# Designs tried in a protein design run: peptides against a protein of PDB entry 2ODG. Part 63

Target 1, 89 residues: chain A of PDB entry 2ODG
Amino acid sequence: MTTSQKHRDFVAEPMGEKPVGSLAGIGEVLGKKLEERGFDKAYVVLGQFLVLKKDEDLFREWLKDTCGANAKQSRDCFGCLREWCDAFL

## One batch from the design tools (peptide; made by RFdiffusion4, then SolubleMPNN)

Design b2_p21_5_s3 (from b2_p21_5, 10 letters changed)
Fold by OpenDDE base, seed 1:
Structure b2_p21_5_s3 (fold): chain B 89 residues (1-89), chain A 21 residues (1-21)
Amino acid sequence: as target 1 above (89 residues)
Amino acid sequence: VLEEEQKLIEEGVEKAKELLK
């Protein structure tokens, strides 16, 4: 599988205060929807990822229900958070 | 503003928790 540069940029360093839109798979449209739901920072979405015990299906379903992410977007976002956690958590 | 934001996040968390059932 190949990853985007956006993914690589995110997983390469501590996420700090990065906006939710920095997550792979989260573009401007999804980012705005997430922000409207209170998920303005990437680490808030990380929180949901952890609450769901890093389960791919559950997280991707949550993301879809929350912001309308399609299969690719949710997959990219999940992979981004998973790899970030592998490196820094 | 912060209260509303917290409420929205809480709703998101509860949604996730429901998926765990």
Scores: peptide ipSAE 0.285, ipTM 0.787, DockQ to the pose 0.094
Fold by OpenDDE base, seed 5:
Structure b2_p21_5_s3 (fold): chain B 89 residues (1-89), chain A 21 residues (1-21)
Amino acid sequence: as target 1 above (89 residues)
Amino acid sequence: VLEEEQKLIEEGVEKAKELLK
């Protein structure tokens, strides 16, 4: 499976204060929905990823339920956070 | 505003925690 430049840009460095929209799979539409739920920063979503013990199915289900992410979007977002954690956590 | 956003995040966290059950 190939990754996007957006994914590569995110996993290459500490996420710091990057907005939630910087996550792969999270475009403007999903980003706004997440922000409306309080998830304005990528690290807040990272928090959920960690709370869910990095479980792919649980995280993707949560993301779908929270912002309506489809299968590809949730997969991309999960992969983005997984690889970021592998590098920096 | 901060309290409202905190409430929203907490709801999100609770949703995640429910998936762990």
Scores: peptide ipSAE 0.282, ipTM 0.784, DockQ to the pose 0.113
Fold by OpenDDE base, seed 2:
Parts: structure tokens; sequence; C-alpha cells
Structure b2_p21_5_s3 (fold): chain B 89 residues (1-89), chain A 21 residues (1-21)
């Protein structure tokens, strides 16, 4: 499967204080919704990913319920966090 | 402000925890 440059940019380095919108699959619309829910930084979403024990189905469902992410958006976001964790966690 | 932010995060966490039940 092909990843985006946005994905590659994110997984290549420590995420630090990167905004939530830096996550693959999270555009302006979803980013704003997440920010309104307190998830302004990528690491806050990472926290939820870890709380859900890195489970794909659970995380994607949570993301959908939280900001209305569609299947592709949630898949891209999950993959982004999974690969980042594989490299840095 | 922090109180509101905390509330929002807690709501998000609780949603996630519900999925684990």
Amino acid sequence: as target 1 above (89 residues)
Amino acid sequence: VLEEEQKLIEEGVEKAKELLK
C-alpha cells in the first residue's frame, strides 16, 4: 500500500509539539474538530491510540466517533501512529 | 480555561475506555 508524503514526514522524526493536523488522514476539517475536543497536539491523539492498546478497529472507531473521520482518514491516521510507534516508542 | 480543556480530554478518554469494555 502507498503512503502519502505527509505520512512519511510524520513517521520520520519525533513528533514533539506537532499539531494534530500533522497526522496523516487529519485535514483542516478533522483537525479543527479534534482541537475543539481538546486534541490539539498529535501526541494527545497518540495518547488515545495507546489507551486503546494500539488496536486498529477500536482506534478507528474512536476517531470516527470523535471527529467524523471516514474509513480512509481513520486508516491513514492509524497507520501513521502505528509506524511512528514502531520507530520511536 | 484549563478546566474546560481537562473536561474535553476526559470525555475523549472515557469514550475510548468504553470501547474496551
Scores: peptide ipSAE 0.275, ipTM 0.779, DockQ to the pose 0.112
Fold by OpenDDE base, seed 4:
Structure b2_p21_5_s3 (fold): chain B 89 residues (1-89), chain A 21 residues (1-21)
Amino acid sequence: as target 1 above (89 residues)
Amino acid sequence: VLEEEQKLIEEGVEKAKELLK
């Protein structure tokens, strides 16, 4: 599958203090819901990704339950974090 | 089993969040 420019921009550099909305698959709607749950920075979602041992099914299910992400949104977000970790972790 | 694993991890994460308050 092809990736978005948003994905490419995120995986290209250390994420630092980037907001949660900078993650691929996380738009304004999902971003606001995540922020309401305390996930305001991309690195907080990364933390959950790592706690879940980088497991795709666990992470995508968590994301769905937490902010209502659909299949494409959760897939894009997972892929974004996976590739970021491959490059920088 | 997948749901059980997720539940256990999420409970642990929640406890950690409480300690950070």
Scores: peptide ipSAE 0.174, ipTM 0.741, DockQ to the pose 0.052

Design b2_p21_5_s4 (from b2_p21_5, 12 letters changed)
Fold by OpenDDE base, seed 1:
Structure b2_p21_5_s4 (fold): chain B 89 residues (1-89), chain A 21 residues (1-21)
Amino acid sequence: as target 1 above (89 residues)
Amino acid sequence: MLEEEKKLIEEGIKKAKELLK
């Protein structure tokens, strides 16, 4: 499957203090909703990803329920975090 | 971290944990 440049930019380096909106699949709308729920940094969403034991279905459901992410957005976000973890965890 | 922020995060975590059941 193909990835976006946004995905590639995120997975290429430690995420540090990157905002939640830097995650692939998370645009301005979803980013704002996540921030309103306390998930302002990408690493906070990473935390939920890890709590859910990196399970794709559970994470994507969580993301959908939390910010209204559609199937593509949740897939892109999941893939972004999965590949980041493969590189840096 | 502000108390309201803590509450929001706790709710998010709780929701995630419920999905594990």
Scores: peptide ipSAE 0.276, ipTM 0.796, DockQ to the pose 0.094
Fold by OpenDDE base, seed 2:
Structure b2_p21_5_s4 (fold): chain B 89 residues (1-89), chain A 21 residues (1-21)
Amino acid sequence: as target 1 above (89 residues)
Amino acid sequence: MLEEEKKLIEEGIKKAKELLK
């Protein structure tokens, strides 16, 4: 499977204070929805990813329920966080 | 952290934890 440049940019370095919109699969629309729910930084979403023990189905379901992410968006976001964690966690 | 923001995060965490059950 191919990844986006956005994905590659995110997994290449520590996420620090990057906004939630920096996550692959999270565009402007989803980003704003997440921010409205308190998830303004990528690391806050990372927190949920970790709480869910990195489970793909659970995380993607949570993301869908939280901001309305579709299958591709949630898959991209999950993959982004998974690879980031593999590199830096 | 603002109290309102804290509330939002807590709600998000709660939802996530419920999925683990």
Scores: peptide ipSAE 0.294, ipTM 0.810, DockQ to the pose 0.116
Fold by OpenDDE base, seed 5:
Structure b2_p21_5_s4 (fold): chain B 89 residues (1-89), chain A 21 residues (1-21)
Amino acid sequence: as target 1 above (89 residues)
Amino acid sequence: MLEEEKKLIEEGIKKAKELLK
């Protein structure tokens, strides 16, 4: 499967203070929900990703429980963060 | 990576931990 342009744009550079909605799989709806839960920036979601030790199942479950992400959204978001970390960490 | 980026990541980890409490 190919990645989205949104994914490629995110993994191509440091994330800085990009909003949570810049993450692949996180649109406006999920982004707002994440923001309401305190995950307002992509780096905070990255923080959660790292706290969960990059575990896919744990992260995707968390994302689902936190903002209602479906399987594709959580997969896209996980992949986005994983590949960002592979590139920069 | 940039030091600024590193700082944000650390802050993100901290914040994530706090939000999980």
Scores: peptide ipSAE 0.695, ipTM 0.927, DockQ to the pose 0.813
Fold by OpenDDE base, seed 4:
Structure b2_p21_5_s4 (fold): chain B 89 residues (1-89), chain A 21 residues (1-21)
Amino acid sequence: as target 1 above (89 residues)
Amino acid sequence: MLEEEKKLIEEGIKKAKELLK
């Protein structure tokens, strides 16, 4: 599978306080919904990812339920966080 | 890992747990 430039940009460096919308698969629409639910920064979504023990099914279901992410969006977001963790954690 | 980055991750975990309640 190929990745987007957005994905590559995110996994290339520490995320710091990047907004939630910097995550692959999270555009303006999903980003706003996540922010409304309190997930305003990428590191908060990473927190959720880690709380769910990096489980793909659980995380993707959570993302779908929380902001309405479709299969591709949740896949891209999960992959983005997984690869970031592989590089930095 | 940057110490600041570590702190943000810890905060993210904490916040995520709180938001799940």
Scores: peptide ipSAE 0.696, ipTM 0.927, DockQ to the pose 0.816

Design b2_p21_6_s1 (from b2_p21_6, 11 letters changed)
Fold by OpenDDE base, seed 2:
Structure b2_p21_6_s1 (fold): chain B 89 residues (1-89), chain A 21 residues (1-21)
Amino acid sequence: as target 1 above (89 residues)
Amino acid sequence: MEKELKELVEKSEKAGKEALK
């Protein structure tokens, strides 16, 4: 599988206060929906990722249910967080 | 989703929303 530049940019450094929209797979549409639900920062979504014990199916289902992410978007977002955690967690 | 995890996620979301108000 190949990754996007957005993915590479995100996993290359600590996420700090990056907005949720900086996550791979999360564009403006999904970002706005996530923000409306209280997930304004990437680290908040990371929190859910960790609460779900990094389980791909659980996380992707949650993301879909929360903001309407499709399979590609949820896969990209999951992969982004997984690889970020591999590097920094 | 497991019940316990679902509840944690819901609580987290609630806290997040409140923090942004």
Scores: peptide ipSAE 0.200, ipTM 0.770, DockQ to the pose 0.136
Fold by OpenDDE base, seed 5:
Structure b2_p21_6_s1 (fold): chain B 89 residues (1-89), chain A 21 residues (1-21)
Amino acid sequence: as target 1 above (89 residues)
Amino acid sequence: MEKELKELVEKSEKAGKEALK
């Protein structure tokens, strides 16, 4: 499966204070919705990813319920965080 | 979603919203 340049850019380095919109699968629309729900930084979404024990189904369900992410968006976001964690956590 | 995880998610969201006020 191919990844986006956005994905590769995110997983290549520590995420620091990157905005939530830096996550693969999270564009401006989803990013704004996440920000309104208190998830303004990528590390806050990482926190939810970890709270959910890195479980793909739980995380993707949460993302869908929280910001309306579709299957591809939630897949891309999950993959982005999974690979980031594999590299840095 | 498991009940305990659902509660943690909700608490996390609430904390996030409060932090941004």
Scores: peptide ipSAE 0.196, ipTM 0.768, DockQ to the pose 0.135
Fold by OpenDDE base, seed 1:
Structure b2_p21_6_s1 (fold): chain B 89 residues (1-89), chain A 21 residues (1-21)
Amino acid sequence: as target 1 above (89 residues)
Amino acid sequence: MEKELKELVEKSEKAGKEALK
């Protein structure tokens, strides 16, 4: 399974204050919806990922319910956070 | 989603919205 350049750029360095739209799978549409729900930074979504114990099904369901992410978008976002955590947590 | 985890997520979302006001 291949990844996008956006994914590689995100997992390559500390997250810092990167906006939520920096996450793989999160484009302008989903990013705006997440920001409206209080998830403006990538680290806030990371927080939800961790609260859900890094569970793929729970996280992807949450993301779908929160911003309308489709299967590919939620998969890309989950993979992005999982690999970032593997590198930096 | 488990009930307890759902409640935690909802509380987190509310806190996030308040922080951005």
Scores: peptide ipSAE 0.196, ipTM 0.766, DockQ to the pose 0.118
Fold by OpenDDE base, seed 3:
Structure b2_p21_6_s1 (fold): chain B 89 residues (1-89), chain A 21 residues (1-21)
Amino acid sequence: as target 1 above (89 residues)
Amino acid sequence: MEKELKELVEKSEKAGKEALK
C-alpha cells in the first residue's frame, strides 16, 4: 500500500497548529464536521488517538461516528497519525 | 472545552481502562 502526498507532508514535520484538515483522509467536509464538534486542530485529534491507546479499530470507529468518515478516510487518517507518532512522539 | 468533547474523552478513558484488563 502506498501513501498520499498529503500523508507524507503531514508526517514530515511537527504538526504544531495545523488545522484538522491537514490530516490525511480529512477533507473540507469532514474537517468542518470535526471543527463543529470541537476538533479544530490536528493535535486535538492526535489527543483522541492517544486517549484511545493508538488502537486502530477504536479510533476509526470514533472518527466514523464523529464526522461520518468512510473506511478509506478513517484508514488514511489513522495511518497518518500512527506514522507521525512513530517519528515525533 | 466543549461539553460533548469532555464527555467523549471520559468515555474514551473508560474504554481504555477496560481494554487493559
Scores: peptide ipSAE 0.130, ipTM 0.693, DockQ to the pose 0.139

Design b2_p21_6_s2 (from b2_p21_6, 10 letters changed)
Fold by OpenDDE base, seed 2:
Structure b2_p21_6_s2 (fold): chain B 89 residues (1-89), chain A 21 residues (1-21)
Amino acid sequence: as target 1 above (89 residues)
Amino acid sequence: MEKKLEEEVKKAEKAGKEALK
């Protein structure tokens, strides 16, 4: 599996105040839905990722239920956060 | 899966609140 440029851009640097839409797999549609649920920043989604102890199935299920992410989108988002954590946590 | 998810979230939230006391 290859990663997108969006993924590479995200995992290459500290997260800071990046919007939720900067996460791989999260486009404008999913981003707006996440923001409506209070997940406006990437670090808020990171928080949920960590609360779920980085479990792929749990996180991807949560993302699907929260914003309607499909399998590709949830996989990309999970991979993005996983690799970011590997680099910075 | 969803049931397990909800339980894990609740546990974490409870632990977080207790840690702040």
Scores: peptide ipSAE 0.029, ipTM 0.550, DockQ to the pose 0.116
Fold by OpenDDE base, seed 3:
Structure b2_p21_6_s2 (fold): chain B 89 residues (1-89), chain A 21 residues (1-21)
Amino acid sequence: as target 1 above (89 residues)
Amino acid sequence: MEKKLEEEVKKAEKAGKEALK
């Protein structure tokens, strides 16, 4: 399994104020839905990821319930945050 | 799993509100 360029771009540098849409697996549709729920920045989703103890099943289920992410989108987003944490936490 | 998820989300919401005060 290979990662996307979007994934590689995200995990390569500090998160800063990047919008939620910069996360792998989060396109315009999911990004807008997340923003409507108050998750406008990638670091807000990171916060949720950490509160859920980096648990893949819990996070992916949350993402599905919150913005309607499918299996691939939730997998890509989870992997993106996991690898970012490995590099910067 | 879903019940555990709901509890953690609720905790996150509370923490978020406190952080924004």
Scores: peptide ipSAE 0.048, ipTM 0.572, DockQ to the pose 0.167
Fold by OpenDDE base, seed 4:
Structure b2_p21_6_s2 (fold): chain B 89 residues (1-89), chain A 21 residues (1-21)
Amino acid sequence: as target 1 above (89 residues)
Amino acid sequence: MEKKLEEEVKKAEKAGKEALK
């Protein structure tokens, strides 16, 4: 499977203060839902990703339960964070 | 899986609260 430009843009540089909506798979609808739950920055979602020990099934289930992400959205978001961590952690 | 997820989230929340006291 190929990655999106949004994915490539995110994994190419330090995360900094990027909003949660900058994550691949997270559009405006999911972003707003995440923000309402306190996940306003990408690094807050990264924190959850790390707490779950980078486990794909656990993270994707969490994302689905938290903001209603579908399979593609959760896959894109997971892949985005995984590759970012490979580059910068 | 759900149980395991909830346990990890709960642990994180507890640790976070303790760190902010």
Scores: peptide ipSAE 0.030, ipTM 0.549, DockQ to the pose 0.101
Fold by OpenDDE base, seed 5:
Structure b2_p21_6_s2 (fold): chain B 89 residues (1-89), chain A 21 residues (1-21)
Amino acid sequence: as target 1 above (89 residues)
Amino acid sequence: MEKKLEEEVKKAEKAGKEALK
């Protein structure tokens, strides 16, 4: 599968204080919904990803339930966090 | 999967609340 430039930009550097909307698959709509639930920074979503022990099915289901992410959006977001972790953890 | 997810999320929420006290 091909990745987006947004994905490549995210996985290429430390996460820092990047907003949740910087995650691949998370646009303005999903980002706002996540922010309303307290997930304002990408690292907060990373925290959830790690709490779920990097399980793809659990994370993608959580993302769908939390902000209404579709299959592609959840896949992109999962892949983004997985590859970031592979590089930096 | 949903039950497992709900359990893990609930655990995370509890742990988070405790950590913020």
Scores: peptide ipSAE 0.037, ipTM 0.561, DockQ to the pose 0.120

Design b2_p21_6_s3 (from b2_p21_6, 10 letters changed)
Fold by OpenDDE base, seed 5:
Structure b2_p21_6_s3 (fold): chain B 89 residues (1-89), chain A 21 residues (1-21)
Amino acid sequence: as target 1 above (89 residues)
Amino acid sequence: MEEELKRQVKLAEEAGRKALE
């Protein structure tokens, strides 16, 4: 499978204060829902990813339950954070 | 999902919401 440019842009550099919508798989709809739940920055979602010990099933389930992400969106978001961590963590 | 992890995630979510208020 191929990655999106959005994915490549995110994993290429430290995430800093990037908004949650910068994550691959997180568009405007999901981003707004995440922000409403307190996840305004990408690093907050990274925090949840790490609390869940980088487990794909747990993270994708959480993302689905939190903002209604579908399978592709949760997969893209998980992959984005996994590869970012592989590069910078 | 493991119950302890669920509790931790929920706690983090609540902290996040409060921080944005």
Scores: peptide ipSAE 0.197, ipTM 0.771, DockQ to the pose 0.118
Fold by OpenDDE base, seed 1:
Structure b2_p21_6_s3 (fold): chain B 89 residues (1-89), chain A 21 residues (1-21)
Amino acid sequence: as target 1 above (89 residues)
Amino acid sequence: MEEELKRQVKLAEEAGRKALE
């Protein structure tokens, strides 16, 4: 498997105040839905990822239920956060 | 998903919405 440039850009540096839409797999549509639910920053989604103990199935299910992410989108988002954590957490 | 985790997720979401209001 290969990653997107968006993924690489995200995992390459500290997250800071990056918007939720900076996460791989999260486009404009999903980003807006997440923002409406209170997840405006990438670090808020990171928080959810950590609350779920980095469990892939739980996180991807949550993301699907929260914003309607499909399998690829949730996989990309999970992978993005996992690799970011491997580098910076 | 465990019920306790469900509660934590819900609380986090509520906190997020309130912070943006």
Scores: peptide ipSAE 0.192, ipTM 0.765, DockQ to the pose 0.120
Fold by OpenDDE base, seed 3:
Structure b2_p21_6_s3 (fold): chain B 89 residues (1-89), chain A 21 residues (1-21)
Amino acid sequence: as target 1 above (89 residues)
Amino acid sequence: MEEELKRQVKLAEEAGRKALE
């Protein structure tokens, strides 16, 4: 499988205060929906990822229920956070 | 365990919304 430049940019450095929209798979539409639900920063979504014990099925289901992410979007977002954690957590 | 984790996520979500108010 290949990754996007957006994914590579995110996993290359500490996420700091990056907005939720900087996550791979999270475009403007999903980003706005996440922000409306209280997820304005990427690290807030990271928090949910960690609460769910990095479980792919649980996280992707949550993301779908929270902002309407489709299968590809949730996969890209999950992979982005997983690889970021492998590098920095 | 899945249901419990989902409840924790929900609580975190609520905290997040309050923090942005």
Scores: peptide ipSAE 0.205, ipTM 0.773, DockQ to the pose 0.116
Fold by OpenDDE base, seed 4:
Structure b2_p21_6_s3 (fold): chain B 89 residues (1-89), chain A 21 residues (1-21)
Amino acid sequence: as target 1 above (89 residues)
Amino acid sequence: MEEELKRQVKLAEEAGRKALE
C-alpha cells in the first residue's frame, strides 16, 4: 500500500500541538466530529491509540464508533499513528 | 482485557470533554 503526502508530513516530525485533522484519514468531517467529542489535538487520539496498546482492530473500531470513520479512514489513521510511534516513541 | 481497555478509553474521553467545557 502507498501512503499520502498528509501521512508523510505527519510522521516526519514531532506531533506537538497539531490539530486532530492533521492525522491521515481524518478530514474536515471526521475532524469536526472528533473535536466535538473532545479530541481536538492529534496527541489526544494518540493517547487512545496507546491506551489500546497499539492494537489495530481495537483502535479502528474505536475510531469508527467515535466519529464514523470508514475502513479506509481508520486504516489511514492507524497507519499514521503507528509509523509516528515507530519513529518518535 | 478488551472491555477494560474500552472502559479506560471512555473514561479518558469523558475527561477530555470536560476539560474543553
Scores: peptide ipSAE 0.208, ipTM 0.774, DockQ to the pose 0.113

Design b2_p21_6_s4 (from b2_p21_6, 11 letters changed)
Fold by OpenDDE base, seed 5:
Structure b2_p21_6_s4 (fold): chain B 89 residues (1-89), chain A 21 residues (1-21)
Amino acid sequence: as target 1 above (89 residues)
Amino acid sequence: SMKELKEQVELARKKGLEALQ
């Protein structure tokens, strides 16, 4: 499958203070839910991704449970963080 | 264990949430 421009924009540079909504798969609805749960910045979700040891199933399940992400949204978000880490960690 | 991990993650999340409120 092809990636979105949103994905490419995110993985192209250090994420800095980017809002959680900058992550691929995270739109306005999911972003607001994540913010309400304390995950307001992309780097906080990155932290969760790393704490879960980059495990796809664990992360995608967490994202679903935390903000109601569907399969595509969680896949897009996981792929976004995985490729960002491959580039910058 | 995963139980311990979940507890620590939740604690960290809670602290972060409180800081935003």
Scores: peptide ipSAE 0.064, ipTM 0.596, DockQ to the pose 0.099
Fold by OpenDDE base, seed 4:
Structure b2_p21_6_s4 (fold): chain B 89 residues (1-89), chain A 21 residues (1-21)
Amino acid sequence: as target 1 above (89 residues)
Amino acid sequence: SMKELKEQVELARKKGLEALQ
C-alpha cells in the first residue's frame, strides 16, 4: 500500500519528543483523545506498541478501544510504528 | 498472561496521567 507524506516524515528520523499527533493516522480528534488518556507523546504510543509485542491485531484493537480509531487510522498508525522500529529499534 | 499485561499497562498509563496533571 502507498504511504502518506506524514508517514514518510515520521519514519525518516528519530521520534524524540514528537507529539502523538505526529503519528500517521492520528489527526487532531484522535490526538486529543489520546492525550486525555495519558498518551501525549508518540513514544508513549510506541511503548504500548512494544508492550503488545508489535502485534498488529492487539495494537489496532487497543487503538480503537482507546481513542475510537477506525480501520484506516489504526492501520496507518500501526504501519508508521512498525516501519519506524524497523529503521531505528 | 494477557490479563497481567493489561494491568501493568494500565498502571503505567495511570502514572502518566498523574504526571500531566
Scores: peptide ipSAE 0.066, ipTM 0.588, DockQ to the pose 0.100
Fold by OpenDDE base, seed 3:
Structure b2_p21_6_s4 (fold): chain B 89 residues (1-89), chain A 21 residues (1-21)
Amino acid sequence: as target 1 above (89 residues)
Amino acid sequence: SMKELKEQVELARKKGLEALQ
């Protein structure tokens, strides 16, 4: 499958202080919900991704439970973090 | 189990968020 430009932009460089909304699959609606739950920066979501041992099912389920992400949104977000980690972790 | 792992991770996350408030 092809990726979005948003995905490519995120995986191209260190994430630093990028907001959570910079993650592929995370738009304005999901971003606000994540921020309200303490996940204001992309690196906080990265932390959860790593604590879940990069497990796709666990992460996508968590994302759905936490902000209501649908299947595509959680897939895009997972893929974004996976490929970022492959490049920089 | 993976279910138990998820529950423990979520518990840890909640504790962490509380600590940051």
Scores: peptide ipSAE 0.068, ipTM 0.609, DockQ to the pose 0.086
Fold by OpenDDE base, seed 1:
Structure b2_p21_6_s4 (fold): chain B 89 residues (1-89), chain A 21 residues (1-21)
Amino acid sequence: as target 1 above (89 residues)
Amino acid sequence: SMKELKEQVELARKKGLEALQ
């Protein structure tokens, strides 16, 4: 499958202080919900991704439960973090 | 279990938020 430009922009460089909304699959609606739950920066979601041992099912389920992400949104977000980790972790 | 792991991670996050408030 192909990726979005948003995905490519995120995986191309260290994430630093990028907001959670910079993650592929995380739009304004999901971003606001995540921020309200303490996940304001992309690196906080990265932390959850890592503590869940990079498990796709666990992460996508968590994202759905936390902010209401649908299947595409959770898949895009997972893929974004996985590829970022492959490049920089 | 992996389910328990997810729950513990969430619990830890919530405790962290409470500590900062």
Scores: peptide ipSAE 0.083, ipTM 0.617, DockQ to the pose 0.086

